# Peptides against a protein of PDB entry 4Y8H, part 3

Target 1, 196 residues: chain A of PDB entry 4Y8H
Amino acid sequence: TSIMAVTFKDGVILGADSRTTTGAYIANRVTDKLTRVHDKIWCCRSGSAADTQAIADIVQYHLELYTSQYGTPSTETAASVFKELCYENKDNLTAGIIVAGYDDKNKGEVYTIPLGGSVHKLPYAIAGSGSTFIYGYCDKNFRENMSKEETVDFIKHSLSQAIKWDGSSGGVIRMVVLTAAGVERLIFYPDEYEQL

## One batch from the design tools (peptide; made by RFdiffusion4, then SolubleMPNN; aimed at target 1 K33 S46 G47; its pose is not in this set)

Design b2_p22_1_s2
Fold by OpenDDE base, seed 1:
Structure b2_p22_1_s2 (fold): chain B 196 residues (1-196), chain A 22 residues (1-22)
Amino acid sequence: as target 1 above (196 residues)
Amino acid sequence: SAAAALAAALAAAAAAANVSYD
């Protein structure tokens, strides 16, 4: 798995590959590792598909209840719910999650929650087995307040490199763009990103 | 509690295929 989320001038973009594994290795180009928990709060998932899906479902339900009682939750609130679930159940979970969201007050925000259930707010985050190959690339190429197009290119190149070197990553590159204007879904196929 | 809800959800999910996002 190769996942990342990047804050930029107008909000935040999440990105992920689509490969999955079981006891027998299965490459799935359709799997969606980008999961909605609120209108403009999403997450990237790594680790156990079942565990992370269950966590995301609980968070989504919690945020829906929160919205009905208190209004739209902040990204920080969502990250806190993820953190509590991951930390309190860390002995029974295999979950690495990046939470990202946009609101008018805080703009784009990214929170990474690795195994163990700690939480870290960052301008961008990478995770999954493929991330180990692109820490250097991302550190050298990330810039604050990039344009949408620059950020899409940054994520596309980063994940392309991760997929190139990580046998557990592959398929399509999926992105979700969160801004004041709304939510946009993007998809890029191997023929496009493999030549980068 | 959130932890209790997760425990129940994880127990239910354990019956699903063991799929991993490595």
Scores: peptide ipSAE 0.257, ipTM 0.711, DockQ to the pose 0.336
OpenDDE base, seeds 2, 3, 4, 5: peptide ipSAE 0.236, 0.240, 0.245, 0.236; ipTM 0.699, 0.682, 0.680, 0.692; seed 2 fails the geometry check

## One batch from the design tools (peptide; aimed at target 1 G23 G47)

Design b2_p23_2_s1 (made by RFdiffusion4, then SolubleMPNN; its pose is not in this set)
Fold by OpenDDE base, seed 1:
Structure b2_p23_2_s1 (fold): chain B 196 residues (1-196), chain A 23 residues (1-23)
Amino acid sequence: as target 1 above (196 residues)
Amino acid sequence: SAAAAAAALTKAIELASASTFKL
């Protein structure tokens, strides 16, 4: 897996590859690793497909219940719920999660929750097996307050490089853009990103 | 509560332990 989330001028963009593995093999299965937990709060998933789906389902349910009682939760609140679930179950799950969301007060925010269930707020985060190959690239090329287009290009190039080197990453690159204007889904195919 | 959610997650993980798909 190669996943990332990047804050930018108008909000946040999540990105992910779509490859799935089973044991030591690449599975003929395309997975959407960008998962909605609230209207403008999404997550990137790495690790066990089952574990991360279970976590995301519980968070989604919790946030829906929260909304009915208290109104729209903040991204920080969502990250806190993820953190509690991941930390309390760290001995029984394999999950690396990036939480990203937008609201008018806080704008775009990114929280990374690696194995062990710690939480880290960052201007951008990368995770998954492919992320190890792109720390240097991302550090060199990330800029704060990029445009939407610049951020899409940054994510596309970053994930393309991760996929190039990580056998556990590949397929399509999906993105989710979260802004005041709403939610936008993007998809890029190998014929495009492999040439970058 | 977060504690109740964590307990529910533990059960869900146990039930889903047969899945071998990894992201």
Scores: peptide ipSAE 0.331, ipTM 0.720, DockQ to the pose 0.040; fails the geometry check
OpenDDE base, seeds 2, 3, 4, 5: peptide ipSAE 0.307, 0.331, 0.311, 0.331; ipTM 0.700, 0.721, 0.706, 0.719; seeds 2, 3, 4, 5 fail the geometry check

Design b2_p23_4_s2 (made by RFdiffusion4, then SolubleMPNN; its pose is not in this set)
Fold by OpenDDE base, seed 4:
Parts: structure tokens; sequence; C-alpha cells
Structure b2_p23_4_s2 (fold): chain B 196 residues (1-196), chain A 23 residues (1-23)
């Protein structure tokens, strides 16, 4: 898995590969690792497909319940819910989560929740097995307040490089753009990103 | 309340994991 979320001028973009593996086997399954937990709060998932789905489903339910009582949750509130699940159940979970969201007050925010259930607010985050190959690339090329197009390009190049080196990453690159204008889904196929 | 939501969510996950095999 290669996942990332990047804050930019107008919000946040989440990105993921789609490869699914079972041990050393690459499953012929295209997984959506970008999961909605609220209208403009999404997560990137790495680790166990079952564990991370259960986490996301429970978070979604609790954010719906929160919304019915208190109105739209902040991205920080969503990250706190994810953190609590990942920390309190760390001995029974293989989950790496990036939470990202947009609201008009806080703009685009990114929270990374690695194995063990710590939470870190960052301008951008990378995770999954492919992330180990792109720390230096991301550190060199990330800039604050990029345009949408610059941020899409940064994520596309970063995930392309991760996929080149990580046998557990591949398939399509998916993105979700979260801004004041709404939610946009992007998809990039191997024939496009392998040439980068 | 975010703390109450987080605690309730953690309890729900623990119950789910106790009922289902972890892969």
Amino acid sequence: as target 1 above (196 residues)
Amino acid sequence: DAAAAAAAAAAALAAYLAANPVL
C-alpha cells in the first residue's frame, strides 16, 4: 500500500494505490483505500483490509451520530475517534490511517495515525509499505499552499515512485479532493503514471 | 462531545474484533 494526504491552498487531497495483497500474492482485486467517514472527512487505509474497514465503518457511524446531536464534526474530532480506536485496540489491529478533511474554519487538515495509535497533525502525511521509498522525494518536493494542479501532480509523482519500488503497491492511483467547492474523485491508470 | 464519541467508538471496535476473526 502507498497512501498520502496533502494540504494545499484550497483544501486537502488524499491519494492511494489500489493493489491488494494476501501474503506474497497480489490479488486481482482493485481496493478503494480512500474511505468516506463524513461528507468532507475521509481516510486513507493501510494494513489489514478487514481491520481498517471495521475502523472506518465504526468512525462513520459515530460521526453520523455526532452530526445528529451537535452538527458537522471537525477533522480533529474525526482524528480523535480514529486515534482512540487504534490506540485502545492496538494489540488486535494492523492499521495505519491517515485522516484528512476540509472545513471553512480550519481549511484542509491532515492527521496521521501510525501503528500503535499515536496521532500527528501534519501539513502532509505518507503511509503504507510504499511510503518508505518516497520520504526523501516528498520532503524535497512538498510545498505549502500549492495549487490543486501542483498538488495532484505531487501526489501522482510520489505514488508513482512508491509503486515502482513497492511490490505491495500498484493498480490505479485514486485521489479525493476536498475543498469549499465540494468533493472530487480522480483516477489515474498505469499507462499514465508509469511514464513519470 | 468528541471524547464520548471516541470512547464509544473504541468500545464498539473492541466488541467487533472480539466477535470476528482478525485477518
Scores: peptide ipSAE 0.098, ipTM 0.717, DockQ to the pose 0.046
OpenDDE base, seeds 1, 2, 3, 5: peptide ipSAE 0.064, 0.131, 0.141, 0.136; ipTM 0.486, 0.558, 0.572, 0.559; seeds 1, 2, 3, 5 fail the geometry check

Design b2_p23_4_s3 (made by RFdiffusion4, then SolubleMPNN; its pose is not in this set)
Fold by OpenDDE base, seed 2:
Parts: structure tokens; sequence; C-alpha cells
Structure b2_p23_4_s3 (fold): chain B 196 residues (1-196), chain A 23 residues (1-23)
């Protein structure tokens, strides 16, 4: 897996590859690793597909209940729910999660939740097996307050490099753009990103 | 007998890994 979320001028963009593995085998499955937990709060998933889906489903349910009682949750609230689930179940879970969301008050926010259930607020985050290959690239090329187009290009190039070196990453690159204007889904195929 | 046990263990592991995909 190669996943990332990047804050930018108008919000946040999540990005992911789509490869799924079954032990030593590449599964012939294009997985959507970008999962909605609220209208403008999404996560990137790494690790066990079942574990991370179960966590995201529980968070989604909790945020729906929260919304019915208190109104729209903040991205920080969503990250806290993920953190509690990952920390309390750390001995039984293989889950690495990036939480990203947009609201009018806080704008785009990113929270990374590595194995063990710590939480870290960052201007951008990368995770998964492919992330190890792109730490230096991302650190060199990330800028605060990029345009949407600059941020899409940054994520596309970063994930392309991760996929190039990580045998556990590949397929399509998916993105989710979260802004005041709404939610936008993007998809990029190998024929495009392999040429970068 | 050992070869049959090893083959059964490998098949069980393969079935487990196939049932539990990793991202």
Amino acid sequence: as target 1 above (196 residues)
Amino acid sequence: AEAAAAAAAAAALAAYLAAHPVL
C-alpha cells in the first residue's frame, strides 16, 4: 500500500493506490483504500483489509450518532475515535490509518494513526509499505497552501514513485478532494502515472 | 507422512492468506 493525505489552500486531498495482496500473491482486486466516515471526513487505509474496514465502519456509525446528537463532528473528533479503536485493540489489529477532513472553521486537516494507536496532526502524511520510498521526495516537494492542481500533481508523482519501488503497491491511483465546494473523486490509470 | 503434513499446512496457510487480504 501507498497512501497519503495532503492539506492545501482550499482543503485536503487523500490519495491511494489500489493493490491488494494475499500473502505472497497480488490479488486480482482493485481495492478502494479511500473510505468515507462522514460527508467531508475520509480515511486512507493500510494493513488488514478486514481490520481497517471494520474500524472505518465503527467510526462511520459513531460519527452518524454524534451528528444526530451534536451536529457535524470535527476531523479531530473523527481522528480521536479512530485513535481509541486502534489503541484499545492494538494487540489484535494490523491497521495504519490516515484521517483527513474539511470543515469551514479548521479547513483541511490530516491526522496519521500508525500501528499502536498514536495520533499525529500533520500538514501532510504518508503511510503504507510504499511510503518508505517517498519520505525524501515528499519532504523536498511538499509546500504549504498549494493549489488543487499542484496538490493533485504532488500526490500523483509521490504515489507513482512509491508504486515504482513497492511491489505491494500498484493498480489505479485514487484521490478524494475535500473542500467547501464538496467532495470530488479522481482516478488515474497506470498508462498515465507510470510515465511521470 | 511428513510430506503430507507439510502440504496440508501449506494449503491451510494459503487458504488463510487468501481469506485475509492485506492493503
Scores: peptide ipSAE 0.287, ipTM 0.650, DockQ to the pose 0.799; fails the geometry check
OpenDDE base, seeds 1, 3, 4, 5: peptide ipSAE 0.101, 0.106, 0.201, 0.085; ipTM 0.517, 0.586, 0.601, 0.523; seeds 1, 3, 4, 5 fail the geometry check

Design b2_p23_4_s4 (made by RFdiffusion4, then SolubleMPNN; its pose is not in this set)
Fold by OpenDDE base, seed 1:
Structure b2_p23_4_s4 (fold): chain B 196 residues (1-196), chain A 23 residues (1-23)
Amino acid sequence: as target 1 above (196 residues)
Amino acid sequence: DAAAAAAAAAAAAAAAAAANPVL
C-alpha cells in the first residue's frame, strides 16, 4: 500500500494506490482504500483489510451518533475516535490510518495514526509499505497552500514513485478532494502515472 | 516428519494470508 493526505489552499486531498495482496498474490487490483467516515471526513487505510474496515465502520457509527446529538464533528474528533480504537486494540490490530477532513473553521486537516495508536497532526502524511521510498521526494516537493492542481500533481507523482518501488502497491491512483465546494473523487490509470 | 511439518506450516501460512488480505 501507498497512501497519503495533503493539506492545500482550499482543503485536503487523500490519495491511495488500489492493490490488495494475499500472501504472494494480488487479491484485488482496484481496491478502494479511501473510506468515508463522515461527509467531509475520510481515511486512508493500510495493513489488514478486515481490521481497517472494522475500525472505519465503528468510527463512522460513532460520528453518526455524534452528529445526531452535537452536529457535525471536527476532523480532530474523528482522529480521536480512531486513536482510541487503534490504541486500546493495538495488540490485536494491524492498522495504519491517515485521517483527513475539511471544515469551514479548521480548513483541511491531516492526522496520521501509525501502528500502536499514536496520533500526529501534520500538514501532510504518507503511510503504507510504499511510503518508505518517497519520504525524501515528498519532503523536497511539498509546499504549503498549493493549488488543487499542484496538489493533485504532487500526490500523483509521489504515489507513482511509491508504486514503482513497492511490489505491494499498484493498480489505479484514487484521490478524494475535500473542500468548501464538496467532495470530488479522482482516478488515474497506470498508462498515465507510470510515465511520470 | 520434517517435510510434513514444513508443508503444514506453509499451508497454515497460506490459509492465514488468504483469510487476511493486506492493503
Scores: peptide ipSAE 0.459, ipTM 0.761, DockQ to the pose 0.904; fails the geometry check
OpenDDE base, seeds 2, 3, 4, 5: peptide ipSAE 0.384, 0.371, 0.457, 0.455; ipTM 0.754, 0.755, 0.765, 0.761; seeds 2, 3, 4, 5 fail the geometry check

Design b2_p23_5 (made by RFdiffusion4)
Amino acid sequence: AALAAERANALANTAAAAAAAAA
Pose (drawn by RFdiffusion4):
Structure b2_p23_5 (pose): chain A 196 residues (1-196), chain P 23 residues (1-23)
Amino acid sequence: as target 1 above (196 residues)
Amino acid sequence: AALAAERANALANTXXXXXXXXX
């Protein structure tokens, strides 16, 4: 997997490849690794497909119940629910999850939750096996308060490289845009991003 | 058994990517 989330001027963008692996075999070339847990709180999933789906479903359930009793949860609250599940079940889970959301007060936020269940709030986050190949590129090219177009390009170029080098990444690049204007789904095909 | 194999595969892919980046 190759996944990332990036905060910018108007909010946050999540991005991911679409490859599911079963050994060297590509079990699914068009996977959607970007998953809704609330209207404007989404996550990027990496690691075990089963573990991350089970976790995301539980978190969506908790936040739906939270919304019914107390109104819209913050992105920090959503990340805390993910952490509680990942930390308390660390022996049985293989889940690397990035949580990203948009709040009108807080604008865009990114929380990354690596294997042990720790929580890290960051301007941007990268994860998944392919992310190791783009630490150098992303650290060199990221800046705060980028525009929407600049952020789409940063994610497109970054995941393009992660896919190029990582055999466990590929297919299409999917992105989810989170702003006060709503939710936008973007998709970029190999013929476009490969030759970047 | 299938879930354990999937988890092992995910970890092995990460390890393999880390080793390839180090080289």

Design b2_p23_5_s3 (made by RFdiffusion4, then SolubleMPNN; from b2_p23_5 with A1D N9G N13A T14A)
Fold by OpenDDE base, seed 3:
Structure b2_p23_5_s3 (fold): chain B 196 residues (1-196), chain A 23 residues (1-23)
Amino acid sequence: as target 1 above (196 residues)
Amino acid sequence: DALAAERAGALAAAAAAAAAAAA
């Protein structure tokens, strides 16, 4: 798995590969690792697919309840709920989760929740088995307040490199763009990104 | 059960955050 989320001028973009493996077997070429927990709050998931999906479902439920009482939750609130659930279940949870969201007050925000259930706010985050191959690339090429197009290209190139070296990553590159304008879903196929 | 308690705790934390934001 290779996942990342990147803040930019107008919001935040989440990106993920789509390969799913069971041991050494590639089970699925197209898997959803980008999961909605609220209209403009999403997460990237790595590790145990079933367990992280359960966590995301619980978060979504709580954010719906929150919304009914208090209105739209902040991305920080969502990250806090994730953090609590991941921490409380850390003995039974293999998870790397990146929470990303947009709101008019805070703009685009990214929170990373590594194994163990800590939470870290960052301008961008990478995770998954493929992330180890692209720390240097991302550090060199990330810039704050990029345009949407620059950010899409940054994520596409980063994940392309991760996929190149990580056998557990591959398939399509999916992105979700969160801005004031709404939610946009992007998809890039191997024929496009393998040439980068 | 443990999951229910965790869910309740998460909701309580979210509510507390909302209350703090209102102050």
Scores: peptide ipSAE 0.024, ipTM 0.648, DockQ to the pose 0.022
OpenDDE base, seeds 1, 2, 4, 5: peptide ipSAE 0.018, 0.019, 0.018, 0.022; ipTM 0.602, 0.562, 0.567, 0.609

Design b2_p23_6 (made by RFdiffusion4)
Amino acid sequence: AAAAAAAAEIAAAAALAKAAAAS
Pose (drawn by RFdiffusion4):
Order: structure tokens, then C-alpha cells, then sequence
Structure b2_p23_6 (pose): chain A 196 residues (1-196), chain P 23 residues (1-23)
């Protein structure tokens, strides 16, 4: 997997490849790794497909219940529910999850939750096996308060490289845009991003 | 022989996914 989330001027963008692996075999070339847990709180999933889906479903359930009793949860609250599940079940889970959301008060936020269940709030986050190949690129090219177009390009170029080098990444690049304007789904095909 | 090679590939992919999650 290759996944990332990036905060910018108007909010946050999540991005991911679409490859699911069963050994060297590509079990699914068009996977959607970007998953809604609330209207404007989404996550990027990496690691075990089964574990991350089970976790995301539980978190969506908790936040739906939270919304019924107390109104819209913060992105920090969503990240805390993911952490509780990942930390308390660390022996049985293989889940690397990035949580991203949009609040009108807080604008865009990104929380990354690596294997052990620790929580890290960051301007941007990268994860998944393919992310190792783009630490150098992303650290060199990221800046705060980028525009929407600049952020789409940063993600497109970053995941293009992660896919190029990582055999466990590929297919299409999916992105989810989170702003006060709503939710936008973007998709970029190999003929476009490969030759970047 | 083919079954043993497929099992080894699945195990290596699982180890890689776990190591990547730990990063």
C-alpha cells in the first residue's frame, strides 16, 4: 500500500493507490483505501485489509452513535476512537491508519496511527510500504498552506513515485478532498501519473 | 512445490505489510 493525507489552505486531501495484495498476486487492482467514518472525517487504510475494514466499521458506528447524542465529533475525537481500538488490540492487529477530517473551527487536520497504536498529529502524513520511497521527496516538496491544485499535484507526484518503486502499490490514484465546500472524489489513471 | 512457493509469497507480503505499518 501507498497512502497519505495532506492539510492545505482550505482543508485536507487524502490520497491512496488501489492495489490489494495476496502475495505477489494482485487480488484487487481497483481497491478503495480511502474510507468514510463521518461526513467530513475520513481515513486512509494500510496493512491488513480485514483488520482495517473491521476497525473502520466500528469507528463509523461509534461516531454515528456519538453524533446522535452529542452532535458532530471533532477529527481529534475520531482519531482517539481509532487509537483506542488499535492500541488496546495491538497484539492482534496489523493496521496503519491515517485519520483526516475537516472542522469549520479547526480547518484540516491529519492524525497518523502507526502499528503500535500511538497517535501523531501532523501537517501531512505518509504511510504504507510504498511510503518509504518518498520520505525524501515529500520532505523536500511539502509546504504549509498550499492551494488545492498544488496539494493535488504534491499527492499525485508523491504517490506516482511510491507506485513506481513499490511493487506492493499500483493501479489508480484515488484522492478525497475535504473542505467547507463538501466532499470531492478524485481519480487518476496510470497513463497520466506514470510519465510524470 | 508450487503450493510451498505461493505460501512463502503470502508470508513475505504479510511480513512486509506489518513492517510498513510499524514505520
Amino acid sequence: as target 1 above (196 residues)
Amino acid sequence: XXXXXXXXEIXXXXXLAKXXXXS

Design b2_p23_6_s1 (made by RFdiffusion4, then SolubleMPNN; from b2_p23_6, 6 letters changed)
Fold by OpenDDE base, seed 2:
Structure b2_p23_6_s1 (fold): chain B 196 residues (1-196), chain A 23 residues (1-23)
Amino acid sequence: as target 1 above (196 residues)
Amino acid sequence: AAAAAAAAARAAAAARAREAAAR
């Protein structure tokens, strides 16, 4: 798995590969690792697909309940709910989760929740087995307040490099763009990103 | 599932308290 989320001038973009494996077997080439928990709050999931889906479903339910009582939750609120669930289940979770969201007050925000259930607010985050190969690339090429197009290109190149080196990453690159204008879904196929 | 739901409820309550204090 290779996942990331990147803040930019107009919001945040989440990106993921789609490969799922069971040992050496590629079980699915088109798995979506980008999961909606609220209209403009999403997460990237790595590790156990079943366990991280259960966590995301619980978060979604709690954010729906929150919305009915208090209005739209902040991205920080969503990250706090994920953090508690990941911490309480840390002995059974092999999970890294990135939470990203957009609101008019805070703009695009990214929170990373590594194994153990800590939470870290960052301008961008990377996780999964493929992230090990792209720390240096991301650090060199990330800039604050990029355009949408620059940010899409940064994520596309970063995940392409992760996929080249990580046998557990591949398939399509999916992105979700969160801005004031709404939610946009992007997809890039191997024939495009392998040439980068 | 019940322990996870209780943890989420506590986190949501703490987050609500922070948001209320920031308003």
Scores: peptide ipSAE 0.071, ipTM 0.715, DockQ to the pose 0.022
OpenDDE base, seeds 1, 3, 4, 5: peptide ipSAE 0.033, 0.023, 0.024, 0.027; ipTM 0.660, 0.635, 0.650, 0.674; seeds 3, 5 fail the geometry check

Design b2_p23_6_s2 (made by RFdiffusion4, then SolubleMPNN; from b2_p23_6, 7 letters changed)
Fold by OpenDDE base, seed 4:
Structure b2_p23_6_s2 (fold): chain B 196 residues (1-196), chain A 23 residues (1-23)
Amino acid sequence: as target 1 above (196 residues)
Amino acid sequence: AAAAAAAAAVAAAAERAREAAAR
């Protein structure tokens, strides 16, 4: 798995590969590495698809309850719920989660929750088995306040490089763009990104 | 401060709901 989320001028973009190496799970549930927990709050999931899906389902339920009582939650609130669940379940979790969201007050935000259930707010985050190959590339090429197009290209190149080196990564590159304008889903096929 | 308190309350509710669903 290779996952990332990147803040940019107008919001945040989440990106993931689609390869699954575990034939033990229902294909439709395993391939959703980009998971909605609220309208403009999403997460990237690596590691155990079942365990991270259970956490995301619990977070989604609680954010729905929160919304009914208090209105739209912040991305920080969502990240805090993920952090507590990841910390409490750390002995059963083999994966990091990236939480990303957009609101009009805070704009695009990214929170990384590595193994152990700490939370870190960052301009961008990378995780999964493929992330180890692209730390140096991302550090050299990331810029704050990029355009949408520059950010899509940065994620596409980063995940393409991760896929080249990580046998557990591949398939299509999926992205979710979160801005004031709404939610946009992007998809890029191997024939496009393998040439980068 | 209010957002952190709300987040903690939601997290505690999440734990309770998971414990209830695991029974």
Scores: peptide ipSAE 0.024, ipTM 0.639, DockQ to the pose 0.020
OpenDDE base, seeds 1, 2, 3, 5: peptide ipSAE 0.022, 0.023, 0.021, 0.023; ipTM 0.628, 0.636, 0.632, 0.644

Design b2_p23_6_s3 (made by RFdiffusion4, then SolubleMPNN; from b2_p23_6 with E9A I10V L16R K18R S23R)
Fold by OpenDDE base, seed 1:
Structure b2_p23_6_s3 (fold): chain B 196 residues (1-196), chain A 23 residues (1-23)
Amino acid sequence: as target 1 above (196 residues)
Amino acid sequence: AAAAAAAAAVAAAAARARAAAAR
């Protein structure tokens, strides 16, 4: 798995590969690793697909309940709910989760939740088995306040590099763009990113 | 336990939001 989220001028973009693995085997299943928990709050998931889906479903439910009582939650609130669930279940979770969201007050925000249920606010985050290969690339090429197009290209190149080196990453690159304008979904196929 | 922790985090966030709106 290779996952990332990047803050930019107009909001945040989440990106993920689609490859599914079961132990040492690559499964022919395309996994959605970009999961909605609120209209403009999403997460990237790595680790156990079942366990991380259960966490995301619980977060979604709590954010729906929050919305009915208090209005739209902040991305920080969503990250806090993820943190508590990941910490309380740390002994049963092999999960790295990135929480990303947009609101008009805070703009695009990214929170990483590594194994153990700590939370870190960052301008961008990378996780999954492929992330180990792209720390140096991302550090060198990330810029604050990029355009949408520059940010899409940065994520596309970063995940392409992760896929080249990580046998557990591959398939399509999916992105979700969160801005004031709404939610946009992007997809890039192997032929579009393998040449990068 | 996980549901209770999540509910506590949501309630704490809501309490902070209410305290900020009362200022």
Scores: peptide ipSAE 0.037, ipTM 0.684, DockQ to the pose 0.018
OpenDDE base, seeds 2, 3, 4, 5: peptide ipSAE 0.027, 0.023, 0.027, 0.033; ipTM 0.672, 0.653, 0.671, 0.683; seed 5 fails the geometry check

Design b2_p23_6_s4 (made by RFdiffusion4, then SolubleMPNN; from b2_p23_6, 7 letters changed)
Fold by OpenDDE base, seed 5:
Structure b2_p23_6_s4 (fold): chain B 196 residues (1-196), chain A 23 residues (1-23)
Amino acid sequence: as target 1 above (196 residues)
Amino acid sequence: AAAAAAAAAVAAAAERARKAAAL
């Protein structure tokens, strides 16, 4: 897996590859690793497909319950629910999660939850097996307050490089854009991103 | 009964494969 989330001028963009593996085999080429937990709060998933789906389903339920009682949760609240689940169950989970969300008060926010269930608020985050190949690229090319287009290009180039080196990453690049205007889903195919 | 058993075996195999899938 290669996943990332990037804050930008108008919100946040999540990005992921689409490969799922079972041992040495590609089990699915078009997996959706970008999972909605609330209207404008999403996560990127890495590690066990089953564990990360179960965690995201539990978080979605908690945020629905929260919304019914208190109104729309913050991205920080969502990250806290993910943290409790990942930390308290760390001995039985293989989960790397990036939480990203948009609200009018806090704008775009990113929280990374690596193995072990720590939580880190960052301007951008990268995770999964492919992320190891792109730390230097991302550090050199990330800028705060980019445009939507600049941020899409940054994510596209970053994930293209991760996919190139990581045998566990590939397929399509999916993105989710979270802004005041709403939610937008993007998809980029190999013929486009492999030439970057 | 045989069709139900075959469907259950396929479902169990698919569930094991999903649990073993990595992202």
Scores: peptide ipSAE 0.295, ipTM 0.633, DockQ to the pose 0.056; fails the geometry check
OpenDDE base, seeds 1, 2, 3, 4: peptide ipSAE 0.239, 0.242, 0.245, 0.250; ipTM 0.737, 0.736, 0.735, 0.725; seeds 1, 2, 3, 4 fail the geometry check

## One batch from the design tools (peptide; aimed at target 1 T20 S46 A49 S168)

Design b2_p24_1 (made by RFdiffusion4)
Amino acid sequence: AAAAAAAAAAAAAAAAAAAATENL
Pose (drawn by RFdiffusion4):
Formats: structure tokens, C-alpha cells, sequence
Structure b2_p24_1 (pose): chain A 196 residues (1-196), chain P 24 residues (1-24)
């Protein structure tokens, strides 16, 4: 997989490829790795498809119950629920999850949760097997408070390279935009991003 | 013959484990 989340001026954007692998076979070329756990709290999933789906479903359930009793959870709270599941079950899980959300007070936030269940709050985060190939590119090209268009381009160019080099990444690039204006789903096809 | 049967069983078990796992 190749996945990332990026904070910017108006909030945060999540991005991912759409490849599911079963060995070298591509079990699903149009996978949606960007998953809602609340209206404006979403995650990027990497690692085991089964583990990350089971985790996201439980987290969505906890946050729905949290909302019924206490109102809208913060992005930090959502990330904490993911961590609790990933850390406490670290022996049985293969889940690299990036959590991203929008709060009117806190604007865009990104939390990355690698394999061991540790939590890291970052301006942007990249993960998945394809992310190794773009540490150099992303560190060189990321800046804080980018516009929406600049952020879409940063993600598009970054995942385009991760897909180019990583055989375990491919298909379409999916993005989810999180701002005070709501939620926007974006998709970019190979004929556009390949020749960038 | 016993060594060839044990190698074929190990290859079959590895192929079944690879076909049952999906990753993102």
C-alpha cells in the first residue's frame, strides 16, 4: 500500500492508492483505503486488510457511542481509540494506520500509528510499503499551510512516485478532503498521474 | 520418495497460506 495524510491552511487531506495484494496477484485494483470513523475523522489503512477493517469498525462503533453520550469527539480522542486497539493487540495485528480529522478549534490534525501501536502527531504522515520511496521527495517538498490545490498536487505527485516504484501500490489515487466546508472525495486515474 | 512427498506438502501449505492472505 501507499498512503498519506497532509494538514494545510483550511484543514487536512488524506490520500491513498487502490491496490489490494494477495501475493503478487492484485486481488482488488479499486480498493478504498480511506475510511470514515466519524463525520470529519477519517483514517488511511495499511497492512492487513482484515485487521484494519476490523479495527476501523470497532473505532467507528466507539465514536458513535461516544457521540451519543458526550457529543463530537476530538481527532486526538479518535487516534487514542485506535492506539488502544493497536497497542493492546500488537502481537496479533498487522495495522499501519494514519488518523486524520477536522475540528473547528484545532483545524486539521494528523496522527500516525505504526505497527507497535505508538502514536505520533505530525504535520503530515506517509506510510505503507510504497512510502519508503518518497521519504526523500516528501521531506523536500512539504511546507506548512499549503493551499488546497497545492496539497492535492503534493499528494498526487508523492503517491504517483510511490506507485511508480512500489509493485505493491497502484490503481487509482483516492483522496478525502476535510475542511469546515464538509467532506470531498477526489479520484485520479493512471493516465493523469503516471506521466506527471 | 519420502523427501519428495515432504517437499510437495510444504509447497502446497505455503501456496494455500499465500492465497488466504490479503494486504493493503
Amino acid sequence: as target 1 above (196 residues)
Amino acid sequence: XXXXXXXXXXXXXXXXXXXXTENL

Design b2_p24_1_s2 (made by RFdiffusion4, then SolubleMPNN; from b2_p24_1, 9 letters changed)
Fold by OpenDDE base, seed 4:
Structure b2_p24_1_s2 (fold): chain B 196 residues (1-196), chain A 24 residues (1-24)
Amino acid sequence: as target 1 above (196 residues)
Amino acid sequence: DAEAAAARAAAEAEAAAIANTQFL
């Protein structure tokens, strides 16, 4: 897996590859690793497909209950729910999560939750097996307050490089753009990003 | 024997579980 979330001028963009492997290292499925937990709060998933799906489902349920009682939750609230689940179950979970969301008060926010269930608020985050290959590239090329287009290009190039070096990453690059204007899903195919 | 058969079945079940586990 190669996943990332990047804050920008108008909000946040999540990005992911789509490769899914078995324990035998067989890529057998194209997966959507970008998962909605609320209207403008999404996550990137890495690790066990089952564990991360279960966590995301539980968080989505909790945020629905929260919304019915208190109104729209903050991205920080969502990250806190993820953190509690990941920390409390750390001995039985293989989950790396990036939480990202947009609201009018806080704008785009990113929270990374690595194995063990710590939480870190960052201007951008990268995770998954492919992330190890792109730390240097991301550090060099990330800028605060990029445009939507600059941020899409940054994510596309970053994930393309991760996919190039990580055998556990590949397929399509998916993105989710979260802004005041709404939610937008993007997809980029190998024929496009392999040439970058 | 029955213990060897149970150990083999457990190993086969573990191997199947690993093979069927999906990772992102």
Scores: peptide ipSAE 0.405, ipTM 0.754, DockQ to the pose 0.620; fails the geometry check
OpenDDE base, seeds 1, 2, 3, 5: peptide ipSAE 0.399, 0.405, 0.405, 0.402; ipTM 0.754, 0.754, 0.759, 0.751; seeds 1, 2, 3, 5 fail the geometry check

